# Peptides against a protein of PDB entry 2QAS: the designs that were tried, part 129

Target 1, 120 residues: chain A of PDB entry 2QAS
Amino acid sequence: PPEDLMQYEAMAQDALRGVVKAALKKAAAPGGLPEPHHLYITFKTKAAGVSGPQDLLSKYPDEMTIVLQHQYWDLAPGETFFSVTLKFGGQPKRLSVPYAALTRFYDPSVQFALQFSAPE

## One batch from the design tools (peptide; made by RFdiffusion4, then SolubleMPNN)

Design b2_p30_2_s3 (from b2_p30_2, 11 letters changed)
Fold by OpenDDE base, seed 5:
Structure b2_p30_2_s3 (fold): chain B 120 residues (1-120), chain A 30 residues (1-30)
Amino acid sequence: as target 1 above (120 residues)
Amino acid sequence: ALEAAIARLLARNQARAAEIAATFKPANDD
């Protein structure tokens, strides 16, 4: 088959990261996500730009998964990263995650899944 | 084409949705 010198699959993956950003913007809107939609998001914890409590990130040296459904606050989806407050062991913690750090996305309500490659 | 590539990627991801879902272990309380 002919060689793909344009790397269209890579371009498509980048475009699909925009879906996550758009979904988070919907989640951040007044009233949150339309029921029953909710989001599972996995990211590389050591990727550039990831920030949060040191003790928390130390527990997940490779990847971490968060769920946005019932308990999330101050979700702020920016253009290159999002930040959100979640509870861990009853304690509220703030995370900041670049979209480029994402490796998985899933909405169980409609079984919509995405996977991405992200450098460590 | 980009559109075709997106379609293939979506199809592949959806085909594995059940497997992917089984591995989600959220760290936060919810």
Scores: peptide ipSAE 0.315, ipTM 0.787, DockQ to the pose 0.722; fails the geometry check
Fold by OpenDDE base, seed 1:
Structure b2_p30_2_s3 (fold): chain B 120 residues (1-120), chain A 30 residues (1-30)
Amino acid sequence: as target 1 above (120 residues)
Amino acid sequence: ALEAAIARLLARNQARAAEIAATFKPANDD
């Protein structure tokens, strides 16, 4: 087949990552997500742009999954990354995750799932 | 075609939603 110089597959993947961004923007709005919607998000912890407490990231050297339902604060979905405060072992910690670092997304309320390839 | 391939990928992801869900292990308290 002819060579795809437009990289349409990559564009499609970016568009699907945009779904996650849009979902997070809804989650960040006043009142949060419309019940019963909630989000599971998995990302590569060593991907470029990922930041958070060293002890936490060291505990999850490959991938980490977070859940946004009952206990999340100061969710800030930017254009290229989102940041959020979550509790780990009772301690509040701030994470910053580029959308490009995402590998999985799931909303169990409607069984909507997405998977992505993300390099370290 | 590329369009069909992407559509099939999405369809497979949705079909396997239950399997994917079973592998989630959230790190944070909730």
Scores: peptide ipSAE 0.308, ipTM 0.771, DockQ to the pose 0.566
Fold by OpenDDE base, seed 4:
Order: sequence, then structure tokens, then C-alpha cells
Structure b2_p30_2_s3 (fold): chain B 120 residues (1-120), chain A 30 residues (1-30)
Amino acid sequence: as target 1 above (120 residues)
Amino acid sequence: ALEAAIARLLARNQARAAEIAATFKPANDD
């Protein structure tokens, strides 16, 4: 088949990643997400730009899933990455995750799901 | 084919919503 030099599939994935960014921006707005919306987010922990506590990331060498519903703080959705404070074993920890690192997104309240291919 | 790949990308997510939901295991407290 002809070689795709435009990378259309990647473009489509990036467009859908924009949905996640927009959702997180809504979550970061005053009042948070409208009930009962909440977000599950899975990302590659070794992807470029992912940062957080070494012990935590070491525990999840491939992928990690976080949930944003009841206990999250200082959600800061930037243009290329978001950061958020979550509790792990009762301890607050800060994560920074590029949107490009995402592999799954889900809002159970309306069963809205997205899946992505992320760089290694 | 490329067109098929794009179609699958755009369609598979909702088609597999139940499967995706069943596999989520959040790491953080909530």
C-alpha cells in the first residue's frame, strides 16, 4: 500500500487527545466536574515528560491508572501536559503527565472511552 | 489500510467501553 507521509493516524490520535485536555480543563474549573462525571486516566510511566515520585513510578514500570473523582488537588491542565496531586497510601504526591503519554481515558458516568498509542 | 486504521481508531473506543471499564485499576486513593 502507499506510504503515508502525512501521519494521518497520529493526527487523529492527537485530535482525540484534545478531548482529554478539554475534559481536564473542565475538571480544573471552579466547582470541578459536574456530578456524576469522573475520570480514569491511564498513561505510560516511562514516556518522555512523565514525572513524579521515584518510588511511585518504579512501582508502575509500564502503565499507571489514576482516578479523578473524590481526592485530587491542584489539577493544572496545561497545553502539553497536566499535573495533579493525588494520594497514594494516604500520602499526597504530585504527578506530571504529558497528554502524549496517555493510553486510556474513561468517564464511567456516561461510558465515554478513548484509547491511544503512546510513545515508549 | 490507512482508512481502515482510522475507522477503527474512531470507532473501537465506544464499542469496547465495557471491556475498557472492567480493566481500570486506579493506583491512587479515592
Scores: peptide ipSAE 0.312, ipTM 0.781, DockQ to the pose 0.558
Fold by OpenDDE base, seed 2:
Structure b2_p30_2_s3 (fold): chain B 120 residues (1-120), chain A 30 residues (1-30)
Amino acid sequence: as target 1 above (120 residues)
Amino acid sequence: ALEAAIARLLARNQARAAEIAATFKPANDD
């Protein structure tokens, strides 16, 4: 079989990361996501550009999953990363996550799933 | 083509949706 020197699969994955960005932008708009839509997001905690409380991130040395449904604040989806305030053990904490760090995305309401290979 | 690659990726992801759903363990309160 011929060798794919264009790396089309990687290009397609990058395009699909745009779906996550678009979904987060909808979530950040006034009124939030239309019910019952909500988002599960998994990312590599040691990927470049990931930031948050060290005591929190140290508990998840590989991957971490967050849910955006009932308790999230100040969601700010930028062009290369998003930031959001979530509660952990009752304490609000701010996370900043590049889209390139994402490994999984899921909306249970319509069973829409995406998986990605994330670089370090 | 890239368009075909996207279609294949979507198909694979949806085929594994139930499996993926079962593995989500969110860290934050909700």
Scores: peptide ipSAE 0.315, ipTM 0.788, DockQ to the pose 0.708

Design b2_p30_2_s4 (from b2_p30_2, 14 letters changed)
Fold by OpenDDE base, seed 2:
Structure b2_p30_2_s4 (fold): chain B 120 residues (1-120), chain A 30 residues (1-30)
Amino acid sequence: as target 1 above (120 residues)
Amino acid sequence: RLAEAIAALLARNAARAAEIAATIKPANDD
């Protein structure tokens, strides 16, 4: 088969990661997500650019999933990463996650799911 | 055929969603 010098697969993957970014931007807008939409996001904790409390990330050496529904604050979806404050064991903690670190995205309300290949 | 392509994509996502729902475990309080 001919060699793909355009890297269409990579471009398609980036486009789908864009769906997550767009969804998070909707979630960050005033009023949040329209009910009953809520988001489950899974990412590689050791991926470049992932930032958060050491003790928390140590508990999840490979991947961890966060849910954005009832308890999330200061969601800031940037162009290459998003940050959000969540509670873990009652303690508020800030996470910063590059979109490139994502491995899964899921909205149970409409059973919409995406999976991605992430570094490490 | 655009509508069909979109429908197929969503169908695949629904199947994937079932797999995720069975094992997903959020780390944060909610």
Scores: peptide ipSAE 0.466, ipTM 0.835, DockQ to the pose 0.442
Fold by OpenDDE base, seed 1:
Structure b2_p30_2_s4 (fold): chain B 120 residues (1-120), chain A 30 residues (1-30)
Amino acid sequence: as target 1 above (120 residues)
Amino acid sequence: RLAEAIAALLARNAARAAEIAATIKPANDD
């Protein structure tokens, strides 16, 4: 097939990452997400810019999935990354994740799913 | 048309929802 010199797939993925950012901004707004919407987010734990507790990240050497529904706090969706406080084994911990590190996004309430390529 | 192209993209991604649902395991408490 013809060679794509424009890298349309990569451009499309970058655009779709904007959907995740927008969804997180909705989740961070007063009142949070409208029920029954909730978000599953998967990311590469070793991607540049990912930060969190060392013990937690060591447990997930490749990818980690988090869920934003009932127990999340101080969600801060920036322009290039988001941060959020979640509980792991009853302990609150802060994660910071660049949107570029994302590999999956899923809202089960409407079965909306996105998949992305992320750097190693 | 634009609407059709968008619909196609959404359909392609939505088709993977079942696969994700079957394997997804969140790390955090909820």
Scores: peptide ipSAE 0.462, ipTM 0.833, DockQ to the pose 0.537
Fold by OpenDDE base, seed 5:
Structure b2_p30_2_s4 (fold): chain B 120 residues (1-120), chain A 30 residues (1-30)
Amino acid sequence: as target 1 above (120 residues)
Amino acid sequence: RLAEAIAALLARNAARAAEIAATIKPANDD
């Protein structure tokens, strides 16, 4: 088959990551997500740019999933990464995750799911 | 592959969601 010099597959994957970014921006807007929408986000904890409490990240050496529904604060979706405050064992902790580190996105309210390849 | 991937995304989204739901374990309190 002919060689794809445009790299359409890669561009499509990047575009789909853009869906996650857009969803998070909606979640960060005044009023938050419209019920019953909520987001499950899975990412590689060892990916470049991932930051958070060392003890927390060490507990999840490969991937970690967070849920954004009832208890999330100061969600800040930037252009290359997002940060959010979540509670773990009752303690609020700040987490910063590049979109490139994401491996899964899921909104159970409408059964919308995406999967991505993410380097570590 | 791309055309197939697009079709698969639309056609198998529900199945993928079910697979994720079966194993998903959020780390944070909620």
Scores: peptide ipSAE 0.457, ipTM 0.830, DockQ to the pose 0.509
Fold by OpenDDE base, seed 4:
Structure b2_p30_2_s4 (fold): chain B 120 residues (1-120), chain A 30 residues (1-30)
Amino acid sequence: as target 1 above (120 residues)
Amino acid sequence: RLAEAIAALLARNAARAAEIAATIKPANDD
């Protein structure tokens, strides 16, 4: 088969990461996501740019999943990363996650799912 | 062909969704 010198697969993945960014921007808008939409986001905890409490990240040495539905605050979706405050064991903690660190995205309300390869 | 390609993408999405739903475990409280 012919060689793909354009790296279309990588470009397509990057484009799909844009869907996650857009979804998070919708979630960050006043009123949040339209019910019943909510987001599950999985990311590599050791990926470059991931930031959060070390005790929390240490608990998840490879990947962790967060859910954005009822309890999330100060969601700030930037151009290269998003940050959000979530509760873990009742304690609010801030996470900062580059979109490049994402490995999967899931909205169960419409069964929309995306999967990504993320470098360490 | 285009319709088939779209259908394939949708099918993959559904399968992936089912897979994720079966194993999803969020770390945060909600």
Scores: peptide ipSAE 0.461, ipTM 0.834, DockQ to the pose 0.471

Design b2_p30_3_s1 (from b2_p30_3, 9 letters changed)
Fold by OpenDDE base, seed 3:
Structure b2_p30_3_s1 (fold): chain B 120 residues (1-120), chain A 30 residues (1-30)
Amino acid sequence: as target 1 above (120 residues)
Amino acid sequence: SAAAAAYAAWLTEEAQKALEAARAAVEAAL
């Protein structure tokens, strides 16, 4: 097949990652997500730019899923990554996740799902 | 919840991902 110099598949994937970014920006707005919307986000824990508690990331060496519903704080959706505070063992922990690290996105309230190939 | 269970089923049955789904379900309940 002819060489795709436009890299259309990559552009399409980037556009879909943009949906996640936009959804997180909605979640970060005052009042949060409109009920009953909430987000399941899965990412590769060893992907470049992922940061968080060492004990937590070590516990999940491949992928990790976080839920943004009732207990999340200081959600900061940047242009290339988002950060969020979640409680683990009752203690707040900060996670930073590049959008490029994402492998799955799901909103159970409307069964909206996305999946991605993530570099590791 | 049923929604969380449906999501868990959507994930691969690999042990690691199954563990992540279980943890996520707990997070969703909080």
Scores: peptide ipSAE 0.026, ipTM 0.578, DockQ to the pose 0.025
Fold by OpenDDE base, seed 5:
Structure b2_p30_3_s1 (fold): chain B 120 residues (1-120), chain A 30 residues (1-30)
Amino acid sequence: as target 1 above (120 residues)
Amino acid sequence: SAAAAAYAAWLTEEAQKALEAARAAVEAAL
């Protein structure tokens, strides 16, 4: 096939990442997501800009999925990354995840799913 | 519910591993 100098696929992926950002901004608003909506978010743990407890990230060297439903705090969706506090083993942990690190987004309440290519 | 069961799997370290392993099954159910 001919070379795509416009990089349409990358542009489409960026647009879809915008859906995740918008959904997280809704989740961070007062009152949170409208029930029964909740979010499963999967990301590459070694992607540039991902930060969190070293012991946690080392345990999941490829990808991990976080769930935003009952146990999350201080969700802060920025323009290029979001941060959130979650409990792992009963301990609160702060994660910071660039939208570019995402590989999957899923809302089981309406079976809405997105998949992404993430950098190594 | 199915959602509650999936969420519980995330809340524990061992269950988190199970959730990742079962990712393909969730995608197939879409």
Scores: peptide ipSAE 0.027, ipTM 0.582, DockQ to the pose 0.029; fails the geometry check
Fold by OpenDDE base, seed 2:
Structure b2_p30_3_s1 (fold): chain B 120 residues (1-120), chain A 30 residues (1-30)
Amino acid sequence: as target 1 above (120 residues)
Amino acid sequence: SAAAAAYAAWLTEEAQKALEAARAAVEAAL
């Protein structure tokens, strides 16, 4: 097959990552997500730009899934990454995750799922 | 919850993700 000089796969991936960004922006808006929508987000913890507590990220050296439903604060979805405060072991922790680090997105309320390729 | 169980089922293809799904389910219940 001929070489794809347009990089359509990359463009498609970016578009799908845009869905996650848009969903997070909805979640961050006043009133939050419309119930019963909530988000499961999986990302590569060692991907460039991922930041958070060292102890927590060390516990999940490959991928980590976070849940945005009942206990999350200060969700800030930027253009290239989002940040959010979550409780782990009863303690609030700040995570910053580039959209490029995402590997899975899921909304159980409507069983909507997305899967992404992310750098190892 | 049923929602968390559905997510866990989606991740069952990889055993290494099962533990993570269980943790996520607990967090979702909070």
Scores: peptide ipSAE 0.024, ipTM 0.577, DockQ to the pose 0.025; fails the geometry check
Fold by OpenDDE base, seed 1:
Structure b2_p30_3_s1 (fold): chain B 120 residues (1-120), chain A 30 residues (1-30)
Amino acid sequence: as target 1 above (120 residues)
Amino acid sequence: SAAAAAYAAWLTEEAQKALEAARAAVEAAL
């Protein structure tokens, strides 16, 4: 088969990652997400650009899922990554995740789901 | 919770297959 020099599959995946970015921007707007919408976000913890507490990332060496519903603060969705403060063990922790590190996105309120391949 | 149960169900193999089909449909619409 002919070689796809346009890399359409990758472009399509990036477009879908844009949905996550847009959703997070809505979540970061004043008032947050409209009820009952909330987000489950799964990502590769060892992916390039992921940063956070060493103990937390060590505990989840492959993937971890964070939930943005009631217990999140200072959500900052950038153009290439987002950062958010979450509580783990009662302690606030800052986490930064590139959109490229995402593997799953889910909004249970409307059963909207996306799945992505992420580099190791 | 219902939300947690829904997410757990989505992680099943059957749900993952459905997700791939849905994703393909979205990509086809781009």
Scores: peptide ipSAE 0.024, ipTM 0.501, DockQ to the pose 0.064

Design b2_p30_3_s2 (from b2_p30_3, 10 letters changed)
Fold by OpenDDE base, seed 5:
Structure b2_p30_3_s2 (fold): chain B 120 residues (1-120), chain A 30 residues (1-30)
Amino acid sequence: as target 1 above (120 residues)
Amino acid sequence: SAAAAAYAASLAAEAAAALAAARAAVEAAL
């Protein structure tokens, strides 16, 4: 088979990661996501650049899914990673997640799903 | 707790839906 010197598959995957970034930027806007939209975001907790409370990340040694619907604060979607405050056990915890660490994205309101391969 | 169990069940159900949606998208792109 011929060699793809353009790396189209990688470009397509990066473009789809851009959808997640754009969705998070919408979620970070003053009014938040338009109801009933909400986001399920799954990421590799041991991926490079992932940071958060050690005790929390220890509970999820492989993957963790966070839900952005009602209980999230200070969502800051950067160009390479996003950070967000979520409550666990009633305590606010700050997570920082590179888009490259994502493995799935889902908006159940419209059943829109994306899947990614994340490096360690 | 009941709330935790309900959340886990809901998450599992929606994860399954996500996989189904992803597969449907791939199939549509064939």
Scores: peptide ipSAE 0.025, ipTM 0.548, DockQ to the pose 0.042
Fold by OpenDDE base, seed 2:
Structure b2_p30_3_s2 (fold): chain B 120 residues (1-120), chain A 30 residues (1-30)
Amino acid sequence: as target 1 above (120 residues)
Amino acid sequence: SAAAAAYAASLAAEAAAALAAARAAVEAAL
């Protein structure tokens, strides 16, 4: 088969990561996501650039899923990563996750799902 | 196909639900 010199797969993956970024920007807007939309986001906890409470991340050595619905604060979607405050055991914790660390994105309200390969 | 895409999405949903449940269990135990 002919060689893909355009690297279409990489371009497509970049575009799809852009969907996640855009969705998070909508979630960060005043009023949050339009009901009933909410987001399940899964990421590799050991991926480069992931940061958060060491005790928490240690409990999830491979992947972690966070839910952005009603209990999240100060969602800040940057250009290469997003950060968000979530409660664990009643305590607010700040997570910072590069988009490149994502492995799954899901909005159950419309059954929209994306999957990604994430390097360690 | 549409069926394949729906199936993949369902699997992703199940995985997300399982991980969220595990997170909730850990949080509840703290």
Scores: peptide ipSAE 0.035, ipTM 0.604, DockQ to the pose 0.023
Fold by OpenDDE base, seed 4:
Structure b2_p30_3_s2 (fold): chain B 120 residues (1-120), chain A 30 residues (1-30)
Amino acid sequence: as target 1 above (120 residues)
Amino acid sequence: SAAAAAYAASLAAEAAAALAAARAAVEAAL
Protein backbone atom coordinates (compact mmCIF):
# COMPACT_ATOMS: atom_id res chain seq x y z
CA PRO B 1 0.00 0.00 0.00
CA PRO B 2 1.07 3.60 -0.55
CA GLU B 3 2.89 5.42 2.23
CA ASP B 4 0.66 7.53 4.46
CA LEU B 5 2.45 10.84 4.73
CA MET B 6 -0.56 12.43 6.41
CA GLN B 7 -0.33 10.09 9.43
CA TYR B 8 -4.09 9.73 9.60
CA GLU B 9 -3.92 6.98 12.22
CA ALA B 10 -2.03 9.22 14.61
CA MET B 11 -4.40 12.11 13.99
CA ALA B 12 -7.38 9.87 14.70
CA GLN B 13 -5.75 8.63 17.89
CA ASP B 14 -5.14 12.19 19.04
CA ALA B 15 -8.73 13.11 18.32
CA LEU B 16 -9.95 10.18 20.40
CA ARG B 17 -7.59 11.12 23.22
CA GLY B 18 -9.52 14.37 23.16
CA VAL B 19 -12.62 12.43 24.13
CA VAL B 20 -10.87 11.24 27.27
CA LYS B 21 -9.76 14.77 28.08
CA ALA B 22 -13.29 16.06 27.61
CA ALA B 23 -14.72 13.28 29.77
CA LEU B 24 -12.25 14.05 32.54
CA LYS B 25 -13.14 17.72 32.37
CA LYS B 26 -16.77 16.75 32.87
CA ALA B 27 -15.73 14.58 35.80
CA ALA B 28 -13.77 17.46 37.33
CA ALA B 29 -16.69 19.88 37.11
CA PRO B 30 -18.80 20.59 40.19
CA GLY B 31 -20.97 17.61 40.98
CA GLY B 32 -18.73 15.22 39.07
CA LEU B 33 -19.95 12.79 36.47
CA PRO B 34 -23.66 12.24 36.05
CA GLU B 35 -24.63 8.94 37.61
CA PRO B 36 -24.08 6.16 36.78
CA HIS B 37 -21.15 7.21 34.61
CA HIS B 38 -17.68 6.39 35.87
CA LEU B 39 -14.33 5.94 34.19
CA TYR B 40 -11.73 3.21 33.92
CA ILE B 41 -8.49 4.61 32.57
CA THR B 42 -5.49 2.46 31.66
CA PHE B 43 -2.05 3.86 30.94
CA LYS B 44 1.56 2.84 30.52
CA THR B 45 3.25 3.54 33.83
CA LYS B 46 6.68 3.95 32.24
CA ALA B 47 5.54 6.38 29.56
CA ALA B 48 7.21 9.77 29.39
CA GLY B 49 5.57 12.27 31.70
CA VAL B 50 3.90 9.74 33.99
CA SER B 51 4.61 10.54 37.62
CA GLY B 52 3.53 8.97 40.87
CA PRO B 53 4.75 7.24 44.01
CA GLN B 54 7.55 4.74 43.55
CA ASP B 55 5.79 1.97 45.43
CA LEU B 56 2.76 2.27 43.19
CA LEU B 57 4.70 2.39 39.94
CA SER B 58 6.79 -0.59 41.06
CA LYS B 59 3.64 -2.55 41.76
CA TYR B 60 2.36 -1.85 38.25
CA PRO B 61 5.46 -1.80 36.04
CA ASP B 62 3.67 -2.04 32.68
CA GLU B 63 0.11 -0.75 32.80
CA MET B 64 -2.18 0.49 35.50
CA THR B 65 -5.92 0.97 35.45
CA ILE B 66 -7.46 3.56 37.70
CA VAL B 67 -11.13 3.90 38.50
CA LEU B 68 -12.72 7.29 38.76
CA GLN B 69 -15.97 6.63 40.57
CA HIS B 70 -15.91 6.88 44.36
CA GLN B 71 -12.33 6.98 45.62
CA TYR B 72 -10.67 9.90 43.87
CA TRP B 73 -9.97 13.54 44.68
CA ASP B 74 -8.69 16.76 43.13
CA LEU B 75 -9.02 15.66 39.54
CA ALA B 76 -7.23 18.23 37.41
CA PRO B 77 -7.49 17.65 33.67
CA GLY B 78 -4.96 19.81 31.89
CA GLU B 79 -4.38 20.21 28.19
CA THR B 80 -1.66 17.58 27.84
CA PHE B 81 -2.04 15.59 31.05
CA PHE B 82 -4.34 15.08 33.99
CA SER B 83 -3.59 14.60 37.66
CA VAL B 84 -5.66 12.94 40.34
CA THR B 85 -5.40 11.80 43.94
CA LEU B 86 -6.27 8.17 44.69
CA LYS B 87 -5.99 6.02 47.79
CA PHE B 88 -3.52 3.16 47.80
CA GLY B 89 -2.68 1.24 50.94
CA GLY B 90 -5.01 3.56 52.75
CA GLN B 91 -2.95 6.59 51.79
CA PRO B 92 -3.65 9.32 49.24
CA LYS B 93 -1.29 9.28 46.27
CA ARG B 94 -1.02 11.84 43.50
CA LEU B 95 -0.76 10.60 39.92
CA SER B 96 0.03 12.64 36.83
CA VAL B 97 -0.72 11.02 33.49
CA PRO B 98 -0.21 12.44 30.00
CA TYR B 99 -3.03 11.67 27.62
CA ALA B 100 -0.38 10.25 25.31
CA ALA B 101 0.28 7.50 27.87
CA LEU B 102 -3.26 6.15 27.72
CA THR B 103 -3.94 2.69 26.35
CA ARG B 104 -7.59 2.15 27.31
CA PHE B 105 -10.62 4.13 28.34
CA TYR B 106 -13.91 2.59 29.45
CA ASP B 107 -17.22 3.77 30.81
CA PRO B 108 -19.08 0.61 31.81
CA SER B 109 -22.34 2.45 32.38
CA VAL B 110 -22.81 2.77 28.64
CA GLN B 111 -20.17 0.27 27.53
CA PHE B 112 -18.15 2.97 25.80
CA ALA B 113 -14.58 1.88 25.14
CA LEU B 114 -11.52 3.33 23.47
CA GLN B 115 -8.15 1.77 22.81
CA PHE B 116 -4.92 3.62 22.12
CA SER B 117 -1.42 2.78 21.03
CA ALA B 118 0.91 4.34 23.56
CA PRO B 119 4.68 4.35 23.22
CA GLU B 120 6.79 3.88 26.32
CA SER A 1 -12.29 -5.29 10.73
CA ALA A 2 -12.79 -2.10 12.70
CA ALA A 3 -15.91 -3.52 14.31
CA ALA A 4 -14.13 -6.69 15.37
CA ALA A 5 -11.24 -4.67 16.76
CA ALA A 6 -13.62 -2.46 18.71
CA TYR A 7 -15.32 -5.51 20.17
CA ALA A 8 -12.01 -7.04 21.21
CA ALA A 9 -10.97 -3.74 22.75
CA SER A 10 -14.21 -3.58 24.69
CA LEU A 11 -13.70 -7.05 26.11
CA ALA A 12 -10.15 -6.19 27.09
CA ALA A 13 -11.35 -3.01 28.74
CA GLU A 14 -13.99 -4.89 30.69
CA ALA A 15 -11.45 -7.43 31.89
CA ALA A 16 -9.08 -4.70 33.00
CA ALA A 17 -11.95 -2.90 34.67
CA ALA A 18 -12.88 -6.00 36.63
CA LEU A 19 -9.38 -6.26 38.01
CA ALA A 20 -9.30 -2.57 38.84
CA ALA A 21 -12.63 -2.83 40.61
CA ALA A 22 -11.39 -5.74 42.68
CA ARG A 23 -8.29 -3.78 43.61
CA ALA A 24 -10.39 -0.78 44.57
CA ALA A 25 -12.60 -2.91 46.79
CA VAL A 26 -9.60 -4.27 48.65
CA GLU A 27 -8.09 -0.82 49.07
CA ALA A 28 -11.36 0.52 50.41
CA ALA A 29 -11.40 -2.19 53.05
CA LEU A 30 -7.90 -1.37 54.32
Scores: peptide ipSAE 0.033, ipTM 0.598, DockQ to the pose 0.022
Fold by OpenDDE base, seed 1:
Structure b2_p30_3_s2 (fold): chain B 120 residues (1-120), chain A 30 residues (1-30)
Amino acid sequence: as target 1 above (120 residues)
Amino acid sequence: SAAAAAYAASLAAEAAAALAAARAAVEAAL
């Protein structure tokens, strides 16, 4: 096949990461996501820019999935990363995840799924 | 739950299947 110097596949992936960003922005709006929508977000915990409790990230050395449905707070979807507070062991923990670290996105309510290649 | 099961199933999908489908949908809309 012809050589793609434009890297369209990479651009397409970035555009699709934008879907996740947009979805998170909707989730962060007053009232949150319209029911029954909720989000499963998987990311590489070792990816550059990922930040969170060391114990938590150590527990998930490769990938971690978070669920944004009811038990999440202060969702802040920025332009390059999002941050959110989730409870683990009853304690609130702040996670910061670059969109580039994402590997999967899923909304079970409508069975909408996205898959991404993420750098380590 | 059904939702969790569905998610687990999605993780077992063939590599790039979801991306390909999403890309196709976007292209069809252009």
Scores: peptide ipSAE 0.030, ipTM 0.574, DockQ to the pose 0.081

Design b2_p30_3_s3 (from b2_p30_3, 9 letters changed)
Fold by OpenDDE base, seed 2:
Structure b2_p30_3_s3 (fold): chain B 120 residues (1-120), chain A 30 residues (1-30)
Amino acid sequence: as target 1 above (120 residues)
Amino acid sequence: SAAAQAYAEWLTRAAAEALAAAAAAVAAAL
């Protein structure tokens, strides 16, 4: 087959990461996501730029999935990463996750799913 | 709910095959 010198697959993957960013910006807007939409976001916990509580990240040494539905606060979707406060064991924990660290994105309300290859 | 965070990883792993199929369907539609 002909050689793809444009690397369209990689370009498309980058664009799809933009979908996640856009979805998070919608989630961060007043009122949050329109019901019944909610987000399952999976990321590599050891990827560059990931930060959070040591105890939490140690518990999930490879990948972690978070849910953005009813129990999230101060969602801040930046241009290269997002941060969010979630409760674990009743305690608020702040996570910061680069979009490049994502491995899965899923909205079960409409069965919309994306998968990504994330470097460590 | 608070429990959703605790079990999120388990739930998505349990449904990994269905999730992969959904992702493939999205990719095929693009």
Scores: peptide ipSAE 0.050, ipTM 0.605, DockQ to the pose 0.045
Fold by OpenDDE base, seed 4:
Structure b2_p30_3_s3 (fold): chain B 120 residues (1-120), chain A 30 residues (1-30)
Amino acid sequence: as target 1 above (120 residues)
Amino acid sequence: SAAAQAYAEWLTRAAAEALAAAAAAVAAAL
């Protein structure tokens, strides 16, 4: 097969990361996502820029999936990363995840799925 | 809750085949 010197796959993945950002911005708006939409987000916990509680990241040394549906607070989708507060063991914990760290994005309500190659 | 998040992750892994198929469908449109 011919060699792709344009790196179209990488460009396409970058564009698709924009879908995640846009979806999170919708989720962060007043009223949140329109029901029944909700988000499963999987990311590499050791990727550069990922931050969160040490105990949590130790529990998930490779990948972690978080669900944004009813139990999340202060979702802040930035341009290069998003942050969100989730409860673990009844305690609110702040996570910060660069979009580049994502490996999967899924909305089961409409079975919309994206996969990404994330740096370790 | 922590249990809910852990369960969600488990469900995601359990549904990996379906997720991969859905993702492949999106990728196929590229």
Scores: peptide ipSAE 0.041, ipTM 0.609, DockQ to the pose 0.046
Fold by OpenDDE base, seed 3:
Structure b2_p30_3_s3 (fold): chain B 120 residues (1-120), chain A 30 residues (1-30)
Amino acid sequence: as target 1 above (120 residues)
Amino acid sequence: SAAAQAYAEWLTRAAAEALAAAAAAVAAAL
């Protein structure tokens, strides 16, 4: 087959990561996500740029999933990473995740799913 | 902490159940 000099597969994967970013921007807007939409986001905990509670990241040394529905605060979706505050036993802790670290995205309300390969 | 561990387990369990029900995986079309 002919060589793909455009690297369309890589561009498509990047575009799909853009869907996650766009969804998070909607979630961060005033009023949050329109119900019943909510997000399951899975990422590699050892990927470059990931930061968060040491005990939490230590418990899940490979991948971790967070749920963005009602138990999150100060969601800040940047251009290369997002940050969010989650409460553990009532104590807020900040988590920062680069989009490049993502491996799964899911919205159960419409059964919309994406998956990605993420290097560490 | 114990609270963090319990929270994480809750999150991962919920995610596992949700992912099992996934019906529309756009990435699979590539």
Scores: peptide ipSAE 0.049, ipTM 0.603, DockQ to the pose 0.034
Fold by OpenDDE base, seed 5:
Structure b2_p30_3_s3 (fold): chain B 120 residues (1-120), chain A 30 residues (1-30)
Amino acid sequence: as target 1 above (120 residues)
Amino acid sequence: SAAAQAYAEWLTRAAAEALAAAAAAVAAAL
């Protein structure tokens, strides 16, 4: 097949990552997500730019799924990454996740799902 | 509360397991 100099596949993937960013911005707004919406977000823990507590990331050497529903704080969706505070073992932990590290997004309230390729 | 924290952690783990077992697909009218 002809060479794709436009890189359409990558552009499409980036556009879909934009949906996640937009959803997180809605979640970060005052009042949070409209009920019953809540978010399952999966990402590669070893991807470039992912940061968080060593003990937590070591527990999930490949992928980690976080749920944004009841127990999350200071959600800050930036342009290239988002950060959020979650409690693990009763302790607040700050995670920073580039959108490029995402592998799956799901809102079970409406069964909306997206899947992405992320660097190994 | 402690109970809420435990539930949140459980939910996160359960979600991870469910998604890992799920078939690859995009489910929605995009």
Scores: peptide ipSAE 0.050, ipTM 0.609, DockQ to the pose 0.035

